# Peptides against a protein of PDB entry 8PQO, part 74

Target 1, 252 residues: chain A of PDB entry 8PQO
Amino acid sequence: VLLKEYRVILPVSVDEYQVGQLYSVAEASKNETGGGEGVEVLVNEPYEKDGEKGQYTHKIYHLQSKVPTFVRMLAPEGALNIHEKAWNAYPYCRTVITNEYMKEDFLIKIETWHKPDLGTQENVHKLEPEAWKHVEAVYIDIADRSQVLSKDYKAEEDPAKFKSIKTGRGPLGPNWKQELVNQKDCPYMCAYKLVTVKFKWWGLQNKVENFIHKQERRLFTNFHRQLFCWLDKWVDLTMDDIRRMEEETKRQ

## One batch from the design tools (peptide; made by RFdiffusion4, then SolubleMPNN)

Design b1_p15_2_s1 (from b1_p15_2, 7 letters changed)
Fold by OpenDDE base, seed 3:
Structure b1_p15_2_s1 (fold): chain B 252 residues (1-252), chain A 15 residues (1-15)
Amino acid sequence: as target 1 above (252 residues)
Amino acid sequence: IPLSSYFPIILEILF
């Protein structure tokens, strides 16, 4: 098991982020291979548990069409079905990813707290001290081009070049986080993303777990660069606007 | 499909 807490600081408020996240997921998914094809929604309902209130979703991603034919033919039953269970109680979110074939030997868990701070809280997910000491804290700087793979880089998604017309935020220079402290009118937040990866196959555990973390970091980096650079597209939207967009997308 | 899922983006990165 490998745990890392990714801390993504953004020059947006926690309330703004709720809209921006949903918009950016929708926008980023338009051209994705996983965009609706082979996705089965088993559950989509409100939940309330232990004072947590939100939306619960259970989806199955059928990857048979996403792998080469020979892999599909050789794959054990259930090996190409990924289950995603998600509890969205913003500003808290939890996602659990499992595989039918791997069962208890495979887990990706992503737990996120969105806080109105600069990533300074320790153990925001309230792990036991013994568990917390094994968590690596990883800061993602959306303005740092060196954290972006060349193949992922787009100038229109570069926070160091983007200037929001609607809010005046950006471009983000090398010291943008420190400068935020001096900018009274600019909101900020941190997404604390605790990622737990378990891949219990002897000889492959470390390789696969590290690989998954590398991909998660890549995802979080690219996504939040997009989210910020798309600020002018979503900052004036309301949650009601987002809900309408979701309903329209569901009907297609 | 609920728009809140990151998984389609994850799939694009993995595949």
Scores: peptide ipSAE 0.061, ipTM 0.785, DockQ to the pose 0.192
Fold by OpenDDE base, seed 2:
Structure b1_p15_2_s1 (fold): chain B 252 residues (1-252), chain A 15 residues (1-15)
Amino acid sequence: as target 1 above (252 residues)
Amino acid sequence: IPLSSYFPIILEILF
């Protein structure tokens, strides 16, 4: 098991982020050619448990169309079906990813707290001390181009170049986080994303767990760069606007 | 697709 807490600081409020996240996910999904192929939604319902109130989703991602034919032919039954269970009780979210074939030997869990701070809280997910000491805290700086793979880099998604017309935020210079503390009128937040990766295959555990973390970090980096650079597209939207967009996306 | 999931984006990165 490999745990890392990714801390993504953004010059947006927790309330703004709720809109921006949903918008950016919708846009990312639209931009993915075939990204909706092989997705089965089993459950999409409100839930209330232990004072947590939100939306629960259970999806199956059928990867048969996403892998080469020879992989499909060699893959054991259920190996290409990924289950995603998600509890969205913003500002808290939890996603659990499992595989039918690997069962308990595979787990990706992503737990996120969105807090109005600069990523300074320790153990926001309230892990046991023994577990917490094994968690690596990883700060993602959306303005740091060195954290972006060349193949992922787009100038229009570069926070170091982007300036919001509507809010005046950006561009984000090398010291933007320190400068943000002095800008009383600019909101900020941190997404604390605790990622638990379990891959129990002999000889492959560390390799696969590290690989998954590398991809998660890449995902979080690119996504939040987009979220910020799309600020002018979503900052004036309401949650009702987002709901309409979701309904329109479901019809396509 | 319920928008609360990062998984479609993960698939884009992996494939």
Scores: peptide ipSAE 0.061, ipTM 0.787, DockQ to the pose 0.192
Fold by OpenDDE base, seed 5:
Structure b1_p15_2_s1 (fold): chain B 252 residues (1-252), chain A 15 residues (1-15)
Amino acid sequence: as target 1 above (252 residues)
Amino acid sequence: IPLSSYFPIILEILF
C-alpha cells in the first residue's frame, strides 16, 4: 500500500472550483476518443451516510475495445472491467477504483478536500497518526513547467503564460503562491488529494503502486493547468449551466 | 455519462 497526499494550490475560490472542475471534466471527456463507448452507468443517485450528503455514482469502464487485441485475448474474465464508485459531497469527494478480476488485490482510492487555504493543513483527512506518518505530502505547482512532461505541454495550457481577461488572474510567476497572500482580491484554495494505491502482486507491488501514483500526479497536474487556463470559459457559468451542458452531452 | 468522474482522464493517460 502506498499513500500520498497531493496538494494542488489554485488561484480560484472553493466555490469557483466546483464549476471549473465539472466544466473541465466535461471538456476532457469530449476530447476522449469514443466518448461514452464502453462506459456503463449502474448507479447515479443521491446518498446520505454518516453525515455526508451528496451524489453517488457507480460506473463500469469496459476496456475491451481500448486495449490491443493480444491483451484482450489473454485477459482473464473481468480483468478489463474497471469499476469506479464516486461519492461527490463537494467540498469533499471520494473515488474508489477497483477491478473485477483483481478484487481485493487492487485498489485506487482518491479522497479530496477542497479548502480555502494555501495547502498548510496537516492531516486534513484525519488519518490515524500511525497512518499519517507514512503519507508523503506532494505539492503540485501548476505554474512549474518542470513538473510537466514535454509530451503533455501545451502553450495554451501554461499558467505561466495565461492571463484571464474576465478575472485578471495570471500569468503565474515563480513566486505566485507567496504573492497570493498579498493579493487581497485574488481568491485561492487547495485541493488535498489523498491517494491510496494497493496492488497486491508479489514482485510487482512497489513497481505498479509507484507507477499509478506517477500517473495520478501527471493527471492532477495536467488537469489543473487546464482548469486554470480555461478560467474565462467557465468562471461565468452557474451550476445550472453545467447541469444543462451535462444533459446535452448525455444526449449525444 | 455523468461527468463527475476522473476516470476518463485516467484512461487517456493509460491508453
Scores: peptide ipSAE 0.072, ipTM 0.793, DockQ to the pose 0.191
Fold by OpenDDE base, seed 1:
Structure b1_p15_2_s1 (fold): chain B 252 residues (1-252), chain A 15 residues (1-15)
Amino acid sequence: as target 1 above (252 residues)
Amino acid sequence: IPLSSYFPIILEILF
C-alpha cells in the first residue's frame, strides 16, 4: 500500500472551484473520442451517512474496446471491468476504484478536502498517527513548467502565461503563492487529495503502485492547469449552467 | 454520464 497526499493550491475560492471543476471535467471529456463509450452507470442517487450528505455514483468502465484484441482475448473474466464508486459531498469527495478480477488485491482510493487555505493543514483526512507518518505530502505547483511533461505542455494551458480578463488573476510567476498572501482581494484554496493505492501482487506491488501515483500526479497537474487557464469560461457560470452542459454532453 | 470523476481522463493517460 502506498499513500500520498497531493496538495494543489489555486487562486480561486472553494465555491468557485465547485463550478470550475465540473466545467473542466466536462470540457476535457468532450475532447476525448468516445467519451461515454464503455461506461455503465449503475447508481446515481443522493445519500446521507454519518452527517455527510451528497451524491453517490456507481459506474462500471468496460475496457474491452480500449485494449488490443489479443489482450482482450487473453484477459481473465472481469479483468477489464473497473468499478468506480464515488461520494460527492462537496467540499468533501471520495472515489473508490476496484477491479472485478483482482478483488481485494487492487484498490485506488481518492479522498479530497477542499479548504480555503494555502495547504498548511496537516492530516486533514484525520488518519491515525501510525498511518499518517507513512503519507508523503506532495505539493503540486500549477505554475511550475518543470512538473509538466513536454508531450502534455500547451501554451494556452500555461498558468505562467495566462491572465484572466474577468478576474485579473494571473499570470502566476515563480513566487505567486507567496505573493497571494499579500493580495487581500484574491481568493485561494487548497485541494488536499489523499490517494491510497493498493496492488497486492507479489513482485509487482511497488512498481504498479508507484506507476499509478505517477499517473495520478500527472492528471492532477494537467487538470488544474486547465481549470485555472479556463477561468474566464466558467467563473460566471452557475450550477444550473453546469447541469445543462452535462445534459448536452450526455446526448452526444 | 455524471462527470463527477476523473477516471475517463485517467484511462486516456494509461492507454
Scores: peptide ipSAE 0.059, ipTM 0.790, DockQ to the pose 0.199

Design b1_p15_2_s2 (from b1_p15_2, 8 letters changed)
Fold by OpenDDE base, seed 3:
Structure b1_p15_2_s2 (fold): chain B 252 residues (1-252), chain A 15 residues (1-15)
Amino acid sequence: as target 1 above (252 residues)
Amino acid sequence: IPLESLFPIILEILF
């Protein structure tokens, strides 16, 4: 098991981020997934539990069309089905990813708190001390080009070059986080993303767990760079606007 | 859809 807490600081408010995230997820998914091929939505309903209320989703990602034919033919039953269960109770979110074949031997869990701070809270997910001592804190700086793979880099998604016309935020220089403290008019937040990865195959555990974390970090980095650089596209939208956009997308 | 629902992007990186 490998645990890391990714802390993403952004020059937006927690309330703004709720809109920006939904917009950016829709945009990013359109660009990368080709419209959700192989995705089955089993459940999409509101929930309320232990004072937490939000939206629960259960999706299955069928990977049969994503793997070579010989893999599909040789794969055990359920091996190419990934289950995603998500509890979205913004500003808290939890996602659990499992595989039908691997069962207890595979888990990706992502738990996120969105807080109006600069990533200074320790153990925001309230882990036991013994568990917390094994968590690596990883800071993601969206302005740091060195954290971006060359193949992922786009100038139009570079926070160090972007200037928001609507808000005046950006470009983000090397010391933007420190400067933010002195800018009373600019909101800020941190997304605390605790990622738990378990892959119990002898000889492959460390390799796969580290690989998954590397991909998650890459995703978080690229996504939040996009989110910020798309600020002018979503900052004036309301949650009602987002809901309408989602409904319109479902009708297509 | 939360950010974590971009798991398909990770899958496309893999395959």
Scores: peptide ipSAE 0.160, ipTM 0.834, DockQ to the pose 0.342
Fold by OpenDDE base, seed 5:
Structure b1_p15_2_s2 (fold): chain B 252 residues (1-252), chain A 15 residues (1-15)
Amino acid sequence: as target 1 above (252 residues)
Amino acid sequence: IPLESLFPIILEILF
């Protein structure tokens, strides 16, 4: 098991992020070919549990069409079905990813708190001390180009170059986080993403767990760079606007 | 949908 807490600091408010995230997810999904292919939504309903209220989703990602024929032919039953269960109670979110074949031997869990701070809270997910001492805190700096793969880099998605016309935020210089504290009119938040990866297969555990973390980090980095650079596209939208956009997309 | 629902993008990186 490998645990890392990714802390993504953003020059937006927690309330703004709710809109920006939904918009950016929708845009990111549109930019990917076949984004809906092989996705089955089993459940999409409101939930209330232990004082937590939100939206519960259960999706299955069928990978049969996305893998080579020989892999499909040799894959055990259920090996190409990924289950995603998500509890979205913004500003808290939990996602659990499992595989039908691997069962308890495979887990990706992502628990996120969105807080109006600069990533200074320790153990925001309230782990036991013995567990928390094994968690690596990883800061993602959306302005740091060195954290972006060359193949992923786009100048139009570079926070170090972008300036929001609507808000005046950006560009983000090397010390933007420190300077943010002194900018009374600029909101900020941190997304604390505790990622738990378990892959119990002798000889491959560490390799696969580290690989998955690497991909998650890459995703978080690129996504939040986009989210910030798309600020002028979503900052004036309301949650109702987002909902309408999502419904219109579903009808097409 | 939450950011975590972009897991398919990770899959597309792999395949």
Scores: peptide ipSAE 0.160, ipTM 0.835, DockQ to the pose 0.339
Fold by OpenDDE base, seed 2:
Structure b1_p15_2_s2 (fold): chain B 252 residues (1-252), chain A 15 residues (1-15)
Amino acid sequence: as target 1 above (252 residues)
Amino acid sequence: IPLESLFPIILEILF
Protein backbone atom coordinates (compact mmCIF):
# COMPACT_ATOMS: atom_id res chain seq x y z
CA VAL B 1 0.00 0.00 0.00
CA LEU B 2 1.28 3.43 -0.96
CA LEU B 3 -0.32 6.55 0.47
CA LYS B 4 0.34 10.11 -0.62
CA GLU B 5 -1.53 13.27 0.21
CA TYR B 6 -1.43 15.66 -2.69
CA ARG B 7 -1.97 19.25 -1.65
CA VAL B 8 -3.01 21.55 -4.46
CA ILE B 9 -3.09 25.23 -3.55
CA LEU B 10 -5.16 27.49 -5.77
CA PRO B 11 -5.90 31.21 -5.79
CA VAL B 12 -9.65 30.56 -5.73
CA SER B 13 -12.19 30.16 -2.96
CA VAL B 14 -13.68 26.85 -1.92
CA ASP B 15 -17.00 28.06 -3.30
CA GLU B 16 -15.44 29.13 -6.59
CA TYR B 17 -13.65 25.82 -6.89
CA GLN B 18 -16.92 23.91 -6.75
CA VAL B 19 -18.01 25.62 -9.95
CA GLY B 20 -14.58 25.60 -11.52
CA GLN B 21 -14.03 21.90 -10.90
CA LEU B 22 -17.34 20.90 -12.44
CA TYR B 23 -16.74 23.14 -15.43
CA SER B 24 -13.18 21.95 -15.91
CA VAL B 25 -14.10 18.29 -15.56
CA ALA B 26 -16.70 18.75 -18.26
CA GLU B 27 -14.23 20.55 -20.53
CA ALA B 28 -11.46 18.05 -19.87
CA SER B 29 -13.84 15.21 -20.67
CA LYS B 30 -14.81 16.87 -23.95
CA ASN B 31 -11.19 17.40 -24.90
CA GLU B 32 -10.33 13.74 -24.43
CA THR B 33 -10.95 11.71 -27.56
CA GLY B 34 -11.80 8.39 -25.93
CA GLY B 35 -12.59 9.36 -22.36
CA GLY B 36 -16.25 8.33 -22.41
CA GLU B 37 -15.84 5.09 -24.29
CA GLY B 38 -16.71 1.96 -22.36
CA VAL B 39 -18.25 3.76 -19.39
CA GLU B 40 -21.39 2.34 -17.85
CA VAL B 41 -23.22 4.31 -15.17
CA LEU B 42 -24.92 1.88 -12.81
CA VAL B 43 -25.97 4.31 -10.09
CA ASN B 44 -26.30 8.06 -9.94
CA GLU B 45 -28.34 9.14 -6.94
CA PRO B 46 -28.31 11.46 -3.96
CA TYR B 47 -27.24 9.99 -0.65
CA GLU B 48 -27.25 10.97 2.99
CA LYS B 49 -25.15 9.05 5.48
CA ASP B 50 -23.67 10.00 8.84
CA GLY B 51 -24.39 13.67 8.24
CA GLU B 52 -22.73 13.54 4.83
CA LYS B 53 -25.04 14.60 2.03
CA GLY B 54 -24.11 14.40 -1.61
CA GLN B 55 -24.26 12.47 -4.85
CA TYR B 56 -23.31 8.82 -5.13
CA THR B 57 -22.19 7.34 -8.42
CA HIS B 58 -21.24 3.83 -9.42
CA LYS B 59 -19.59 3.48 -12.80
CA ILE B 60 -18.00 0.59 -14.61
CA TYR B 61 -15.15 1.21 -16.99
CA HIS B 62 -15.01 -1.56 -19.53
CA LEU B 63 -11.45 -1.70 -20.77
CA GLN B 64 -12.00 -4.35 -23.43
CA SER B 65 -11.88 -1.77 -26.19
CA LYS B 66 -8.83 -0.09 -24.67
CA VAL B 67 -6.51 -3.08 -24.68
CA PRO B 68 -5.05 -5.07 -27.57
CA THR B 69 -6.93 -8.10 -28.82
CA PHE B 70 -4.42 -10.54 -27.39
CA VAL B 71 -4.81 -8.96 -23.95
CA ARG B 72 -8.58 -9.28 -24.19
CA MET B 73 -8.20 -12.91 -25.13
CA LEU B 74 -5.82 -13.69 -22.27
CA ALA B 75 -7.41 -11.52 -19.59
CA PRO B 76 -9.34 -13.37 -16.90
CA GLU B 77 -13.02 -12.65 -16.60
CA GLY B 78 -13.60 -9.38 -14.81
CA ALA B 79 -9.99 -8.27 -15.13
CA LEU B 80 -10.90 -5.57 -17.64
CA ASN B 81 -13.80 -4.15 -15.63
CA ILE B 82 -12.98 -1.29 -13.30
CA HIS B 83 -15.58 -0.20 -10.79
CA GLU B 84 -15.63 3.38 -9.61
CA LYS B 85 -17.75 4.29 -6.61
CA ALA B 86 -17.80 7.97 -5.80
CA TRP B 87 -19.34 9.96 -2.97
CA ASN B 88 -19.42 13.62 -3.88
CA ALA B 89 -20.36 15.66 -0.83
CA TYR B 90 -18.43 18.82 -1.64
CA PRO B 91 -16.29 20.07 0.01
CA TYR B 92 -15.59 16.42 0.78
CA CYS B 93 -15.26 13.78 -1.92
CA ARG B 94 -14.36 10.11 -1.89
CA THR B 95 -13.71 7.83 -4.83
CA VAL B 96 -13.01 4.12 -4.62
CA ILE B 97 -11.73 2.24 -7.63
CA THR B 98 -11.72 -1.55 -7.66
CA ASN B 99 -11.40 -4.39 -10.13
CA GLU B 100 -13.63 -7.44 -10.34
CA TYR B 101 -10.77 -9.86 -10.79
CA MET B 102 -8.24 -8.43 -8.35
CA LYS B 103 -10.85 -7.91 -5.63
CA GLU B 104 -9.12 -6.92 -2.39
CA ASP B 105 -5.71 -7.02 -4.05
CA PHE B 106 -6.40 -3.81 -5.97
CA LEU B 107 -7.61 -0.50 -4.63
CA ILE B 108 -7.35 3.13 -5.58
CA LYS B 109 -8.99 5.39 -3.04
CA ILE B 110 -9.01 9.15 -3.40
CA GLU B 111 -10.35 11.21 -0.53
CA THR B 112 -10.43 14.96 -0.94
CA TRP B 113 -11.04 17.80 1.47
CA HIS B 114 -11.24 21.29 0.08
CA LYS B 115 -10.17 23.78 2.73
CA PRO B 116 -9.75 27.56 2.71
CA ASP B 117 -6.09 27.41 3.67
CA LEU B 118 -2.63 27.12 2.15
CA GLY B 119 -2.17 23.40 2.69
CA THR B 120 -0.97 23.74 6.27
CA GLN B 121 -3.34 21.29 7.95
CA GLU B 122 -1.87 17.99 9.02
CA ASN B 123 -3.92 14.81 8.84
CA VAL B 124 -7.06 16.54 7.59
CA HIS B 125 -8.46 13.11 6.73
CA LYS B 126 -8.06 12.02 10.36
CA LEU B 127 -6.02 8.88 9.78
CA GLU B 128 -4.73 6.84 12.66
CA PRO B 129 -1.29 8.01 13.74
CA GLU B 130 0.29 4.77 12.59
CA ALA B 131 -1.20 5.23 9.14
CA TRP B 132 -0.52 8.95 8.95
CA LYS B 133 3.20 8.51 9.55
CA HIS B 134 3.36 6.56 6.28
CA VAL B 135 1.68 9.29 4.23
CA GLU B 136 3.92 11.40 2.06
CA ALA B 137 2.68 14.95 1.66
CA VAL B 138 3.18 16.10 -1.92
CA TYR B 139 2.70 19.74 -2.79
CA ILE B 140 1.59 20.41 -6.33
CA ASP B 141 2.55 23.88 -7.50
CA ILE B 142 0.47 24.74 -10.55
CA ALA B 143 2.89 27.52 -11.49
CA ASP B 144 5.94 25.26 -11.50
CA ARG B 145 6.60 24.28 -15.10
CA SER B 146 9.16 21.70 -13.98
CA GLN B 147 6.30 19.61 -12.60
CA VAL B 148 4.73 19.37 -16.06
CA LEU B 149 5.79 16.91 -18.71
CA SER B 150 6.83 18.54 -21.95
CA LYS B 151 4.20 16.58 -23.84
CA ASP B 152 1.51 17.95 -21.51
CA TYR B 153 2.66 21.55 -21.58
CA LYS B 154 0.47 24.14 -23.27
CA ALA B 155 1.21 27.83 -23.10
CA GLU B 156 -2.50 28.66 -22.85
CA GLU B 157 -2.67 26.44 -19.76
CA ASP B 158 0.39 27.91 -18.05
CA PRO B 159 -0.54 29.69 -14.80
CA ALA B 160 2.79 31.52 -14.94
CA LYS B 161 1.60 33.25 -18.12
CA PHE B 162 -2.14 33.49 -17.60
CA LYS B 163 -3.80 36.70 -16.44
CA SER B 164 -7.47 36.60 -15.54
CA ILE B 165 -9.28 39.53 -17.07
CA LYS B 166 -12.33 39.12 -14.87
CA THR B 167 -10.56 38.71 -11.52
CA GLY B 168 -7.10 40.14 -12.10
CA ARG B 169 -5.54 36.97 -10.71
CA GLY B 170 -2.27 35.78 -12.20
CA PRO B 171 0.17 35.38 -13.61
CA LEU B 172 1.54 33.18 -10.86
CA GLY B 173 5.19 33.90 -10.23
CA PRO B 174 7.65 31.65 -8.39
CA ASN B 175 6.60 33.05 -5.02
CA TRP B 176 2.88 33.36 -5.74
CA LYS B 177 1.84 31.33 -2.69
CA GLN B 178 3.84 33.51 -0.33
CA GLU B 179 2.54 36.64 -2.03
CA LEU B 180 -1.00 35.33 -1.74
CA VAL B 181 -0.79 35.56 2.04
CA ASN B 182 -0.28 39.29 1.67
CA GLN B 183 -3.11 39.69 -0.84
CA LYS B 184 -6.04 39.68 1.55
CA ASP B 185 -8.50 40.36 -1.26
CA CYS B 186 -7.52 37.23 -3.19
CA PRO B 187 -9.16 34.00 -2.03
CA TYR B 188 -7.22 30.79 -1.75
CA MET B 189 -7.82 27.15 -0.98
CA CYS B 190 -6.12 23.81 -0.82
CA ALA B 191 -7.40 20.53 -2.15
CA TYR B 192 -6.09 17.83 0.17
CA LYS B 193 -6.19 14.68 -1.92
CA LEU B 194 -5.30 11.57 0.01
CA VAL B 195 -4.57 8.86 -2.52
CA THR B 196 -4.34 5.28 -1.36
CA VAL B 197 -3.04 2.79 -3.88
CA LYS B 198 -2.93 -0.93 -3.26
CA PHE B 199 -1.75 -3.40 -5.84
CA LYS B 200 -0.93 -6.81 -4.45
CA TRP B 201 0.76 -8.72 -7.21
CA TRP B 202 3.96 -10.61 -6.57
CA GLY B 203 6.91 -8.69 -7.91
CA LEU B 204 4.86 -5.78 -9.23
CA GLN B 205 3.39 -4.10 -6.15
CA ASN B 206 5.84 -1.23 -5.80
CA LYS B 207 6.15 -0.65 -9.53
CA VAL B 208 2.42 -0.47 -10.15
CA GLU B 209 1.61 1.52 -7.02
CA ASN B 210 4.24 4.12 -7.84
CA PHE B 211 3.13 4.20 -11.45
CA ILE B 212 -0.50 4.85 -10.49
CA HIS B 213 0.58 7.64 -8.16
CA LYS B 214 2.64 9.14 -10.95
CA GLN B 215 -0.39 9.17 -13.23
CA GLU B 216 -2.64 10.62 -10.54
CA ARG B 217 -0.16 13.37 -9.82
CA ARG B 218 0.10 14.11 -13.52
CA LEU B 219 -3.67 14.30 -13.78
CA PHE B 220 -4.02 16.56 -10.74
CA THR B 221 -1.29 18.86 -11.97
CA ASN B 222 -2.62 19.27 -15.49
CA PHE B 223 -6.22 19.55 -14.39
CA HIS B 224 -5.62 22.32 -11.88
CA ARG B 225 -3.45 24.24 -14.30
CA GLN B 226 -6.40 24.12 -16.68
CA LEU B 227 -8.87 25.03 -13.96
CA PHE B 228 -6.94 28.17 -13.11
CA CYS B 229 -6.27 29.18 -16.70
CA TRP B 230 -9.97 28.72 -17.49
CA LEU B 231 -10.93 31.01 -14.61
CA ASP B 232 -12.52 33.63 -16.86
CA LYS B 233 -14.70 30.96 -18.44
CA TRP B 234 -16.27 29.71 -15.22
CA VAL B 235 -15.84 32.32 -12.48
CA ASP B 236 -19.13 34.05 -13.33
CA LEU B 237 -21.07 30.79 -13.62
CA THR B 238 -23.41 29.62 -10.91
CA MET B 239 -24.10 26.09 -9.81
CA ASP B 240 -27.37 26.36 -11.67
CA ASP B 241 -25.46 27.27 -14.81
CA ILE B 242 -23.29 24.20 -14.34
CA ARG B 243 -26.32 21.99 -13.83
CA ARG B 244 -27.83 23.29 -17.06
CA MET B 245 -24.59 22.65 -18.88
CA GLU B 246 -24.45 19.11 -17.54
CA GLU B 247 -28.03 18.48 -18.60
CA GLU B 248 -27.30 19.79 -22.07
CA THR B 249 -24.24 17.57 -22.29
CA LYS B 250 -26.25 14.51 -21.30
CA ARG B 251 -28.65 15.17 -24.16
CA GLN B 252 -25.85 15.09 -26.73
CA ILE A 1 -18.55 14.80 -11.48
CA PRO A 2 -15.51 15.06 -9.22
CA LEU A 3 -11.98 15.28 -10.55
CA GLU A 4 -11.39 11.70 -9.54
CA SER A 5 -13.96 10.68 -12.13
CA LEU A 6 -11.44 11.60 -14.80
CA PHE A 7 -10.16 8.06 -14.56
CA PRO A 8 -10.67 7.70 -18.31
CA ILE A 9 -7.92 10.26 -18.80
CA ILE A 10 -5.60 8.07 -16.79
CA LEU A 11 -6.60 5.17 -18.99
CA GLU A 12 -5.72 7.18 -22.06
CA ILE A 13 -2.34 7.89 -20.55
CA LEU A 14 -1.82 4.19 -19.95
CA PHE A 15 -2.97 2.95 -23.37
Scores: peptide ipSAE 0.167, ipTM 0.838, DockQ to the pose 0.335
Fold by OpenDDE base, seed 1:
Structure b1_p15_2_s2 (fold): chain B 252 residues (1-252), chain A 15 residues (1-15)
Amino acid sequence: as target 1 above (252 residues)
Amino acid sequence: IPLESLFPIILEILF
């Protein structure tokens, strides 16, 4: 088991981020998947548990069409089916990813708190001390080009070059986080993303767990760079606007 | 849709 807490600091408010995240997920999904092929939605309903209220979703990702034919032919039953269970109670979110074939030997859990701070809270997910001591805190700086792979870099998605016309935010210089403390008119937040990866297969555990973390970090980095650089596209949208956009996308 | 739902996109990059 490998645990890392990714802390993503952004010059937006927690309330703004709720809209920006939904917008940016929709845009990113359109650009990469062309429309969610192989996704089965089993459950999509409101939930209430232990004072937490939100939306629960259960999806199955069927990867049979995404792998080469020979892999599909040799794959054990259930090996290419990934289950995603998500509890979205913004500003808290939890996602659990499992596989039918590996059962208890495979788990990806992502728990996120969105807080109006600069990533200074320790153990925001309230782990036991014995578990918390094994968590690596990883700071993602969206302005740091060195954290972006050359193949992923786009100038139009570079926070160090972007200037928001609507808000006046950006560009983000090397010391933008320190300067933000002195800018009383600029909101800020941190997304605390605790990622738990379990891959219990002899000889491959560390390799696969580290690989999954590498991919998650890459995703978080690129996504939040996009979210910030798309600020002028979503900052004036309401949650009702987002809902309409999602409904229109489902009809296409 | 949560950000974590983009995880399968990462798998598409691998295959």
Scores: peptide ipSAE 0.159, ipTM 0.835, DockQ to the pose 0.316

Design b1_p15_2_s3 (from b1_p15_2, 7 letters changed)
Fold by OpenDDE base, seed 2:
Structure b1_p15_2_s3 (fold): chain B 252 residues (1-252), chain A 15 residues (1-15)
Amino acid sequence: as target 1 above (252 residues)
Amino acid sequence: IPLSSYFPSILEILF
């Protein structure tokens, strides 16, 4: 098991982020070629558990069309079906990813707290001390180009170049986080994303767990760069606007 | 695209 807490600081409020996240997910999904192919939504319903209220989703990702034919032919039954169970009780979210074939030997869990701070809280997910001592805290700086793969880099999604016309936020210089403390009128937040990766396969555990973390970090980095650079597209939207956009997207 | 109206899918963004 490999645990890392990714801390993504953004010059947006927790309330703004709720809209921006949903918008950016929708937009990113549209931009991905074949984005929704092989996705089955089993459950999408409100839930209430232990005082937590939110939306529960259960999706299956059928990866058969996403892998080469020879992989499909060699893959055990259920190996290409990924289950995503998600509990969205914003500002708290939890996602659990499992595989039908691997069962207990595979887990990706992503637990996110969105807090109006600069990523300074320790153990926001309230892990046991013994577990917390094994968690690596990883700060993602959306303005740091060195954290972006060359193949992922787009100038229009570079926070170091982007300036919001609507809010005046950006561009984000090298010391933007320190400067943010002094900018009383600019909201900020941190997404604390505790990622638990378990891959129990003899000889491959460390390799796969590290690989998954690398992909998650890449995803979080690119996504939040987009979220910020798309600020002018979503900052004036309401949650009702987002819901309408999602319904329109579902019909296409 | 089956978007969840309430939850961002990590896998939808990744794939």
Scores: peptide ipSAE 0.053, ipTM 0.770, DockQ to the pose 0.090; fails the geometry check
Fold by OpenDDE base, seed 4:
Structure b1_p15_2_s3 (fold): chain B 252 residues (1-252), chain A 15 residues (1-15)
Amino acid sequence: as target 1 above (252 residues)
Amino acid sequence: IPLSSYFPSILEILF
């Protein structure tokens, strides 16, 4: 098991982020060539548990069409079906990813707290002290070009180049986080993303767990760069606007 | 139409 807490600081409020995240997820998925293919939604309903109230979703990703033929032919039954269970009780979110074949030997859990701070809270997810000792804290700087793979880089998604017309935020220079503290009128937040990865195959555990973390970090970096650079597209939207957009898209 | 438009997902961004 490998645990890391990714801390993503953004020059947006917690309330703004709720809209921006939903918008950016939708937009990013539209931009993916294989977006929506092989996705089955089993459950999408409100939930209330242990004082947490939000939306629960259960999806299955059928990867049979997305893998090479030889992989499909050799894959055990259920190996290409990934289950995603998500509890969205913003500002808290939890996602659990499992595989039918691997069962208890595979887990990706992503637990996120969105806080109106600069990533200064320790153990925001309230882990036991012994468990917290094993968590690596990883800061993601959305303005740092060196954290972005060349194949992922787009100038229109570069926070160091982007200037929001609607808010006046950006571009984000090398010291943008420190400068933000001195700008009373600019909101900020941190997404604390505790990622737990378990892959219990002998000889492959460490390699796969580290690989998954690398991919998650890449995803979080790119996603939040997009979220910020798309600020002018979503900052004036309300949650009701997002819901209307979703319903309008559903009719198409 | 990506299901993520109606059902936000981290995995849909990965694939």
Scores: peptide ipSAE 0.050, ipTM 0.755, DockQ to the pose 0.096
Fold by OpenDDE base, seed 1:
Structure b1_p15_2_s3 (fold): chain B 252 residues (1-252), chain A 15 residues (1-15)
Amino acid sequence: as target 1 above (252 residues)
Amino acid sequence: IPLSSYFPSILEILF
């Protein structure tokens, strides 16, 4: 088991982020050819549990079309089916990813708190001390180009170059986080993303767990760079506007 | 594309 807490600081409010996240997911998905292929939505309903209220989703990702034929033919039953269970009680979110074949030997859990701070809270997910001491805190700086792979870099998605016309935010210089403390008119937040990865396979545990974390970090970095650089596209949208956009996308 | 209106999916972005 490998745990890391990714802390993503953004020059947006917690309320703004709710809209921006949904917009950016929708926009990113449009850019991916066949992004919805092999996705089955089993459940999409409101939930209430332990005082937490939100939306629950259960999806299955069928990866049979995403792998070569010989892999599909040799794969055990259920090996290419990924289950995603998600609980959205914004500003708290939880996602649990499992596999039918691996069962308890495979888990990706992503728990996110969105807080109006600069990533200074310790153990926001309230882990036991023994568990918390094994969590690596990883700061993602969306302005740091060195954290972006060359193949992923786009100038139009570079926070160090982007200037929001609507809000006046950006570009984000090397010391933008320190400067933000002195800018009382600019909102800020941190997404605390606790990622738990379990891959219990003899000889491959550490390699696979580290690989998954590397992919998650890459995803979080690129996604939040996009979210910020698309600020002028979503900052004036309401949640009702987002819902309409999603309905239109489902019909295409 | 079956996007969730209520929660972003990490897997929907990757696949």
Scores: peptide ipSAE 0.049, ipTM 0.764, DockQ to the pose 0.090
Fold by OpenDDE base, seed 5:
Structure b1_p15_2_s3 (fold): chain B 252 residues (1-252), chain A 15 residues (1-15)
Amino acid sequence: as target 1 above (252 residues)
Amino acid sequence: IPLSSYFPSILEILF
């Protein structure tokens, strides 16, 4: 088991992020080839449990079309089906990723708190002290080009170059986080993403767990760079606007 | 093609 807490600081408010995240997910999905091919939504319903209220989703990602034929032919039953269960009680979210074949031997859990701070809270997920001491805190700086793979870099998605016309935010210089504290009119937040990865196959545990964390970090970095650089596209949208856009996209 | 972005989805971004 490998736990890391990724802290992503953004020059947006918690309320703005709710819209921006949904917009950016939709936009990113459109940019992918096949834009949802092999995604099955089993459940999408409101839930209430233990005082937590939100929306629950259960999706299956069928990877059969995403892997080479020889992999598909040799893969055990269920090995290419990934289940994603998500509880969205924004500003708290939880996602659990499992595989039909691996069962309890594979887990990715992502628990996110969105807080109006600069990533200064310790143990925001309220883990037991013994568990918390094993969590590595990882700061993602969306302005730091060195955190981006060369193959992922796009100039139009570089927060160090982007300036929002609508809000005046950006570009984000090397000391943008420190300067943000002095900018009274610029909101900020931190997404605290506790990622738990389990891969129990002997001899491959550490390798796979570290690999998954590397991919998650990459994804979080790229996504939030996009989210910020797309600020002018989504900052004036409402949640109702997002819902309409999503419904229109589903019909295509 | 079913596309749902109403909720945070890591895999939907990845695939």
Scores: peptide ipSAE 0.051, ipTM 0.765, DockQ to the pose 0.089

